Peptides against a protein of PDB entry 6MBK. Designs and how they scored, part 248

Target 1, 240 residues: chain A of PDB entry 6MBK
Amino acid sequence: GFEMVNFKEEGFGLRATRDIKAEELFLWVPRKLLMTVESAKNSVLGPLYSQDRILQAMGNIALAFHLLCERASPNSFWQPYIQTLPSEYDTPLYFEEDEVRYLQSTQAIHDVFSQYKNTARQYAYFYKVIQTHPHANKLPLKDSFTYEDYRWAVSSVMTRQNQIPTEDGSRVTLALIPLWDMCNHTNGLITTGYNLEDDRCECVALQDFRAGEQIYIFYGTRSNAEFVIHSGFFFDNNSH

## One batch from the design tools (peptide; made by RFdiffusion4, then SolubleMPNN)

Design b2_p30_3_s4 (from b2_p30_3, 9 letters changed)
Fold by OpenDDE base, seed 3:
Structure b2_p30_3_s4 (fold): chain B 240 residues (1-240), chain A 30 residues (1-30)
Amino acid sequence: as target 1 above (240 residues)
Amino acid sequence: KWAMLIERGITLEEFREMEEKLEKIFEELE
């Protein structure tokens, strides 16, 4: 019912191949196709994860490392997904001086500085870990771990991470949702949820889409600062 | 039908909490 298309202004998105009605379940992604904290633990990163306090405590960082390891693995199941990700982002970690100066007039400046400081500190920490820890020897990124790599991974996760339930539904975990996260943003209502019975993410159409139209979803209600920090773009109708 | 709704990304509050948590961990590791 849809296809991946590279749109001129929006980049990659989904286009309807047939008419889709509002509230129609048009897209679903089983848990086994998701990049999750659990899949990170079950990957080549697993041994290091089991011994590193930060990876264990910070699911977003675990996902960032998982993303880097899979990107560096030619035979990774997620290669097709990873290749659709932007090579750079408009998130604060990529801000130029003029963009930072603009934020000085807002409360977002504190969040931006915090993120920059923490990300740099994370990189320095994990650079040392990767060089010295025995369980890092088998990581495909051992000899190629730059700040640019880490910044990219952190930004990828920051803009695309989602909360989903664990398999038993008892807890919340983090996931990247391939294919679904290719949908670009529009204003509306949240139309995606997790079906535990079928163990999959499900997306219903926000509105009627005709064959040939781009399929949009609503990312959520956020301020412009939240969009900058978490989505890498500004939203005109939100507070700065 | 759905166990939870999926909103892309995290809230600003969740972001701040994560940043604070990480800072505390680093302080403990030093």
Scores: peptide ipSAE 0.525, ipTM 0.922, DockQ to the pose 0.912
Fold by OpenDDE base, seed 4:
Structure b2_p30_3_s4 (fold): chain B 240 residues (1-240), chain A 30 residues (1-30)
Amino acid sequence: as target 1 above (240 residues)
Amino acid sequence: KWAMLIERGITLEEFREMEEKLEKIFEELE
């Protein structure tokens, strides 16, 4: 009912191949297709994860490393998904000097600076871990782990991370949702949820879409954090 | 019935908490 298309101004998105009615379940993604903290633990990263306090404590960082490991693995199941991800982002970690200078006069500067500092510390930490830890020897990243790699992975996770339930529904975990996250944003209501009975993410149409139209979703109520993470700016109409 | 709604991103509070948590971990590792 849909196809991936590169739209002129919005980049990659989903286009309807048939008429889709409002509230129709048009897209679902089973858990097995998700990149999750659990899939990270079950991957080549698992042994290191089990020994590293930061990976265990910070699910987003675990996902970032998982993403990097899978990207570096030619036979990764997620290669088709990873190839759809942007190579660069408009996040503060990618800001040019003039953009950072501009931010120095804004309310975002403190959060951006914190992000810069912490991301650099994370990279330095994990660079050392990858070089010295016994369980890092099998990682495909061992001989190729740059700051550019790390900021890409962190930015990918920051812009695409989602909370989903664990398999037993007892806890919340983090996931990247392939295919679904190709949908670009529009204003509206949340139309995506997790179906535990069928163990899948489900998305219903926000509105009627005709064949040939781009399918949009509402990402959620945008917080100041989202603007800081995505654009480095606060908007006056943002509630916090 | 959905167990939870799925929204992209994190709140400012969650972001700051994450940063603080990481700082504490680094302090413990030093």
Scores: peptide ipSAE 0.508, ipTM 0.919, DockQ to the pose 0.726
Fold by OpenDDE base, seed 2:
Structure b2_p30_3_s4 (fold): chain B 240 residues (1-240), chain A 30 residues (1-30)
Amino acid sequence: as target 1 above (240 residues)
Amino acid sequence: KWAMLIERGITLEEFREMEEKLEKIFEELE
């Protein structure tokens, strides 16, 4: 019912291959296809995860490392997904000096500096861990762990992370949702949810889409954080 | 039908909480 397309100006997105009606379930992604904290624990990263306090405490960081490990693995199941991710982001971690100087006049500067400082500190910490920890030896990134890699992974997770229920539904965990996160944004209502009975993410059409039209979703009521993460600015009214 | 709705990203509050949490962990590890 849809295909991946590189749209002008918008980049990668999904295009309908047939007419899709509003509220039609057109896309679903089973848990087994998601990149989750659990999949990180069950990957080559698992042994290190089990012994590292930061990985255990910070699901987003666990996902970032999981993403890096899978990217460095030629036979990774998620290679097709990873190849769809941007190579660079417009997040504060990529800001040049002039951009940061401009932000000094804004309310976002504190959060930007915090993010930069913490990310650098994380990298330094994990660089040492990767060099010294026995369980890091089997990681595919052992000899190729750069700050550029890390900031990319962190930015990827920050811009694409989602909350989903655990398998038993008792808690909330973090996930990257392949294919689904290729949908570009439009204003509307949230049309994606998690079906625990079938253990999958489900997306219903926000509106009617004709064959050949791009499929848009509403990402949610974007917070100021999203603007900080994506553009480094705060807005009183987040409208899309 | 759905156990929860899925929206992309995090709130500003969640972001700040994550940053603070990480800072505390580093303080405890060092």
Scores: peptide ipSAE 0.526, ipTM 0.923, DockQ to the pose 0.713
Fold by OpenDDE base, seed 5:
Structure b2_p30_3_s4 (fold): chain B 240 residues (1-240), chain A 30 residues (1-30)
Amino acid sequence: as target 1 above (240 residues)
Amino acid sequence: KWAMLIERGITLEEFREMEEKLEKIFEELE
């Protein structure tokens, strides 16, 4: 067992309510609880998705819009999850002038500027789409779509997106994994995988955890992108 | 046991590929 706890400095995390042994399956999240490209297609966003080239081509953007639509929906199934997300991030989209100036001396500046430019273009594009497209009228964000909203959603997806298999295992899709992504990071080995037979994400304990201890996971090497962009150099071991 | 390992986030290469892909789409739309 575990519980959600707001830890000092770390924000929300998971705390063990009993002793958990290393390699014990302590956490699983069925596909139906995930926010995926597929769930985006099956949501109120579906009609617009089916007619917008960018949403179709870029799963991360589809997830960002899905996240915004669900956040704007009081009765969304994912409200409990969305409310646990940070209100702001330390991604390049949130960099202050001094931080950007520091990065100008690094190779990361090119990636930062690219993301900033593209995100601005995305916002401008979708602002127009939301204002003019017939299928956008029923979106809960129709009358409230700000750059701050979009920046938040893009950053949320960028920092939390995961690759998972499709239900038939034939392809890879993107997902946000509620509950699981509340685990804070520690150095170690990947202890999370997808069980297709049971159609769920499964997480085994990285180490022994005693009752009352925070449960940490290793995010993996993929999170290195955020470190590279933020710090301006590559980390072999992305301890964060 | 698992069909796929789950790692949080994206790689730098994937990030760059996504940015490039988006730029190409915008070039086609504008």
Scores: peptide ipSAE 0.531, ipTM 0.924, DockQ to the pose 0.688

Design b2_p30_4_s1 (from b2_p30_4, 13 letters changed)
Fold by OpenDDE base, seed 1:
Structure b2_p30_4_s1 (fold): chain B 240 residues (1-240), chain A 30 residues (1-30)
Amino acid sequence: as target 1 above (240 residues)
Amino acid sequence: SHMTVPVLAPDWKAELEKLEKLLEEIEAEE
């Protein structure tokens, strides 16, 4: 009922191939297709994960390193997904001087500087870990771990990470949801949930879409400032 | 009927604060 399309202004998105009605389940993604903290633990990153306190405590950072390892792996199952990810993001980590100057008039500027400083600090920490830790020797990123790589991975996770239940439903974990996260954002209600019985992420249509129209979803209730910080999106009419 | 758990983005700001604190603790131990 949909196809991936590269839209000129918005980049990659999903387009309806038929009429889709509001509340119709048009998209689902099984757990096995998700990049999760669990899949990170079960990957080449697993040995390092088991020894590093930050990777264990911070699922988002675990996902970032998982993403970098899979990107560097030609035979990764997620290569088709990774290739759809932007090479750069509208997150504060990519802001130029003029963009920062513009934000100086906003309350978000402190968070922008903090995010930048903290990301650099994180990179310095992990650079040392990757250079010195025995379990990092076999990681594909050992000789190619730059700040730009880390910035990209963190920005990818920051903009695309989601909370989903564990397989048993007892806890919450983090996941990147391929295909689903290609939908561009609009105002509305959250129409994405996780079906534990079928072990899949499910998305129902926010509204009616005609064949040939771009499919938009709502990623959450956020202020414009929060959208800038978290996703880089900005809507003049954002009521959340 | 099956239970559907909402898929939500975590609070990145809160995560950054947690990470900063953890880094400070680790660096102090080194």
Scores: peptide ipSAE 0.361, ipTM 0.825, DockQ to the pose 0.878
Fold by OpenDDE base, seed 2:
Structure b2_p30_4_s1 (fold): chain B 240 residues (1-240), chain A 30 residues (1-30)
Amino acid sequence: as target 1 above (240 residues)
Amino acid sequence: SHMTVPVLAPDWKAELEKLEKLLEEIEAEE
């Protein structure tokens, strides 16, 4: 019911190949296709994960390293997904001097500088880990781990990570959701949920889309300066 | 009925603060 298209202004997105009605389940992604903290643990990163306190405590960082390892692996299952990711992001980590100068008059500058400093500190920590830890020798990052790599991975996770339930539904974990995150953003309600019985992410249409129209979804607000804001969940908050 | 849990974005700022504290703790132990 949809296809990936490079739109002129918005870059890659999804276009309807048929008419899609509001509330129609048009997209689903099984757990096995997701990049998760669990898939990170089960990857080449697993041995290092099991011995690094930060990787264990910070699922977002685990995803960042998982993303880097898979990017460096030509035969990775996620190569088609990774290739669709932006090379740069609009996160504070990519702000130019002029943007930073403009923000100096605002309270946001403190958050920006904090993020720069902390990200650099994190990189320095992990650079040492990768160079010295025995389990890092098997990582494709061993001889090529730059700040730019780390910045990209962290920014990718920052902008695309999602909370999903664990397989047993007992707790929440983090995931990147391939294909689904290709939808560009619009205002509205969250229309994506996780179906535990079928073990898949499910996205229903926010509105009617005609064949040939771009499909938009609402991700909520993701910002370093703002708390994540959710307008509600589709299944509970939709009205006919 | 099947259980459906909303897919949500986590608070990056809160995660960053947690990471900062953890890194400080680790560095203090070295």
Scores: peptide ipSAE 0.387, ipTM 0.850, DockQ to the pose 0.636; fails the geometry check
Fold by OpenDDE base, seed 5:
Structure b2_p30_4_s1 (fold): chain B 240 residues (1-240), chain A 30 residues (1-30)
Amino acid sequence: as target 1 above (240 residues)
Amino acid sequence: SHMTVPVLAPDWKAELEKLEKLLEEIEAEE
């Protein structure tokens, strides 16, 4: 029903391979394909997670480290997804000196500097943890954990994290949703939800798309960078 | 009919503030 395509100017996106009708369930991603806090706990990061207060308290940071560990793992299931992620982001952490200078005239500069300071502080903390904690010894990033790695990971999570229900639906957890987050953004309504019965993220078409057209979705108030995700998505002709 | 829960993006600013506070607490304990 769709394919990943590198669009000019827009980068990676999804293109319809057939006509898709509005409200048609064209894309779903089972929980097992998501990068979640739970998958982080069940990964090589698990032992460190169980001992680090920040990883336990901050699901987004757990996802960031999960992303880094999987990126550093050649045999990671998520390699195809991770390879589609931007190398840089339009987040404040990547602002150039000229951009910062421009923002000096705005109230936003305080938030930018705060984010830089906080991110650097976080990195310093985790650098020490990775170097000294026994459970960090088996992490594939132990000998290669730079500030650039960290800012990339947190920026990836910042721009792509989603709240989904836990398996039992009792709580919310955080997830990166491969393939789905490759859809470029357009104005409209949120057409993505989580189906607990089938234990999958589901996306219905915002509008009619013809075969060969790029599929856009509305992510809400966030902007997602353009990425390429792995082939783990299911396409069904079912209507929502 | 399937019961669905909306997929939402967390407020990153709020998460950063929480993280900052947590770091401060941890650093104060060291």
Scores: peptide ipSAE 0.350, ipTM 0.806, DockQ to the pose 0.605
Fold by OpenDDE base, seed 3:
Structure b2_p30_4_s1 (fold): chain B 240 residues (1-240), chain A 30 residues (1-30)
Amino acid sequence: as target 1 above (240 residues)
Amino acid sequence: SHMTVPVLAPDWKAELEKLEKLLEEIEAEE
């Protein structure tokens, strides 16, 4: 019912190949296709994860390192997904001097500087871990872990991470949802849920889409400032 | 009716604050 298309201004997105009705279940992604904290634990990162306090406590950072390890692995199951991810993001970590100057008049500037400083500090910590920890020797990152790599990974997770239930539904975990996260954003209602019985993410159409139209979804209610800081999106008319 | 749990984006700001605190604790122990 849809195909992946590279749109000129919006990058990769999904286009309807047939008419899709509002509330129609048009997209589902089984758990086995997700990049999760659990898949990170079960990967080459697992030994390091079991010994690093930050990786254990911060599922988002675990996902970031999982993403980096899989990107560096030519035979990774997620290579097709990773190749669809942007090489750069509109997150504060990528702001140029002119963008920072523009934001100096706003309250957002403090959050921008904080995020940048903290990300650099995190990188320094993990650089040391990767260089010195015995379990890091098996990571494909050992010889090629740059700030740019880390910045990209955390930005990818920041913009794309989702809360989903664990397999038993008892807890919440974090996941990147391939294919689903290729949908570009529009205003509306959240139409994505996790079906525990079928163990899959399910997305229903926000509105009617005709064959050949781009499929948009709503990722959540956020201010433009929150989107800039956390999602890398700008919306001209946020009707607050 | 299949029980569906909404897929929600975590609050990155809250996660960042937690990470900062944890990093400070770890660095103080080194």
Scores: peptide ipSAE 0.377, ipTM 0.843, DockQ to the pose 0.864

Design b2_p30_4_s2 (from b2_p30_4, 12 letters changed)
Fold by OpenDDE base, seed 4:
Structure b2_p30_4_s2 (fold): chain B 240 residues (1-240), chain A 30 residues (1-30)
Amino acid sequence: as target 1 above (240 residues)
Amino acid sequence: MKARVPVRRPDFKAEEEKLEKLLEEIEKEE
């Protein structure tokens, strides 16, 4: 019912291949297709995850390293998804000199510098871990873990991570949702939720779309969106 | 196209602060 298309000005998005009615379930992504903290634990990263306090405590970082490991794995199931991800992001970590200069003399500049500092510190920590930890030897990124890699991974996760329930519904975990996150967003209501019975992320159409039209969804938030079982997301706006 | 991520994104800051504290704790223990 849809296809990925490169739209002018908007970049990649989804285009309807048929008429889609409002509230129609047009897109669903089974858990097995998601990149989750659990899939990270079950990947080549698993042994290191089990022994690193940060990976265990910070699901977003676990996802970031999962993303890096899969990117470095030519036979990764998620290669098609990873290849669709931007190489750069509109995050402070990617601000150019001119952009930073414009922020000078503002309170925002302190936040930018803080993020730079913190990200560098995180990288330094993990660089040491990757170089010294026995279980890191199995990682495909062992010999190619750069700051740029880390910056990209954390930015990818920061902009795309979502909270979904665990398989048993007892806890909340983090996930990247392939295909779904390719939709560009518009104003409206959040129409995405997680169906535990079918164990899939579900998106219903915000409005009617005709064949050939770009499909837009409303995220509410760009990251850390909380999926409510059979109820969609908690409505939240972190754009401020 | 995704809008530029705000510098003062609350959820990110919370995660970053948590991570910073955790790093400090780890470094202190080393």
Scores: peptide ipSAE 0.473, ipTM 0.838, DockQ to the pose 0.135
Fold by OpenDDE base, seed 3:
Structure b2_p30_4_s2 (fold): chain B 240 residues (1-240), chain A 30 residues (1-30)
Amino acid sequence: as target 1 above (240 residues)
Amino acid sequence: MKARVPVRRPDFKAEEEKLEKLLEEIEKEE
């Protein structure tokens, strides 16, 4: 019912190959295809995860390192997904000097500076960990861990991570959802949920889409400032 | 209708604050 297409200005997205009606379940992704905190723990990152306080406490950082490890692994199951990810993002961590200057007139500037500072500190911390921790020797990124790598990974997670239930439904965990996250965003209602019975993410159509139209989804209600921080852009028609 | 748990984005600000605090604590211990 859909295909991946490279759209002008928006990059990769999903296009309907048939008419899709509002509320129709058109896309689902089983848990086994997701990149999750659990899959990170079960990967080559597992030993380090078990001994690093930040990785244990911060699921988003665990996902970031999981993403880096899998990217550096040529035989990774997620290589096809990772190759679809942008090489760079419009998030604040990628802002040029002129963009930062422009933001000085906005309330977001302090958050941007804070993010820069914190990301740099995080990188410095993990650089030391990777260089000195015994379990880091097994990581494919051991000899190649740059700030650019870290910036990319955290930006990827920042823009794409989702809360989903654990397998038993007792807790909430974090996941990257391949294929689903290829949908570009629009304003509306959240139409993605997790089906615990079938153990899969399910997306229903926000509206009617005709064959040939791009399929859009809604990620959540955010202010323009939050969108800058999360995704590096403003919405013209944002309710907040 | 099958039971679904909403899939949502996490609170970015809360994550950043938590991470900053944790990093500061760790850095002080080193």
Scores: peptide ipSAE 0.520, ipTM 0.903, DockQ to the pose 0.889
Fold by OpenDDE base, seed 2:
Structure b2_p30_4_s2 (fold): chain B 240 residues (1-240), chain A 30 residues (1-30)
Amino acid sequence: as target 1 above (240 residues)
Amino acid sequence: MKARVPVRRPDFKAEEEKLEKLLEEIEKEE
């Protein structure tokens, strides 16, 4: 019912291949296709995850390294997804000199500089970890881990991570949702939820779409582009 | 195309602070 298209200005998006009616379930993504903290733990990153305090405490960082490891793995299941991700993002870490100059007249400049500083500190920490930790030897990024890599990964997660229920529905975990996150944004109502019975993310159409039209969804209000898939779970301001 | 991620977000700052504090703790222990 849809296809991935690289639109001239919007970048990658989904286009309807047939008429889609409002409220029609047109897109679903099973848990097994998601990049989650759990899949990170079960990957080559698992041993390091089990011994690094930051990876354990910060699910977003775990996802970032999971993304980097999979990107560096030519046989990764998620290669098709990763190839759809932007090379750069509209995050403060990618602000140009002119943008920074503009922000100098605002109080936001201090937050930008803080983010730069903190991200650099994080990179320095993990650079050392990757170079010295025994379990890092198995990581495909062992010999290639730059600040640009880290910036890209954390920005990817920042802009795309979602809160979804665990398999048993007892708590919330973090996930990147392939295919779904290729939908470009429009204003409206949240039409995405998680079906625990079928263990999948489900998206219903916000409106009628004709064949050939781009499909848009509403991501809702999220600070770091975290999306609450299941409203029955508490959203704790991106704490994980 | 996704909009720019705002800097002035409570949840973002909370997460950043959490990570910063954790790093500081780890650095002090080394």
Scores: peptide ipSAE 0.469, ipTM 0.840, DockQ to the pose 0.146
Fold by OpenDDE base, seed 1:
Structure b2_p30_4_s2 (fold): chain B 240 residues (1-240), chain A 30 residues (1-30)
Amino acid sequence: as target 1 above (240 residues)
Amino acid sequence: MKARVPVRRPDFKAEEEKLEKLLEEIEKEE
């Protein structure tokens, strides 16, 4: 009942191909379509993941490298999704000099500089890992891992990562949700939940949409730049 | 369209600090 459209100014979004009623389950995404920490572990990144303490401890970083590996893989299942992602983001890591100068008069400047420093430090660490670790040899990043690559990946994850339950529902993990995250946002109520019985993300329509209208959803308030699925979910800040 | 992601201590900054701490620990061990 929807199609992907590249809207001016808004970028990619979803447009209704038929009338959609409020509360209608119009979109669902099975776990197998998600990019998760688990799928990262089961990918070419798996051996390195098993040997690197940061990848194991930081699910968001695992997702970032998973995203980079899949982007570099021409036969990746997620290529269609990855191609829809922005090449640049409205994150502090992409701020221009003029924007940074403007922030010098604000309290945010310290946080921005901290993020720059931390991201650079992280990149330096992983650059060394990729160049020297035996399990990094098979990664498509071996000969092409720039700061721009890392900046893009962490920004992609920062803006799009979601907390979802593990398959057994025992803990929380992180996921990028293709198709769903293509929806642009509006004010309203969270209408996305995870159905553990069917093992899928489910989104119901916030309002009525007519055929030809762009479909908007409400992402709600995100803590730590993560989306918490409203239903079929428990929150555990210690689990990733 | 998504607004600019703010950098705030309770938000993304919390993860950055966690990662910084972990990275420092690892670097000291190397």
Scores: peptide ipSAE 0.470, ipTM 0.841, DockQ to the pose 0.150

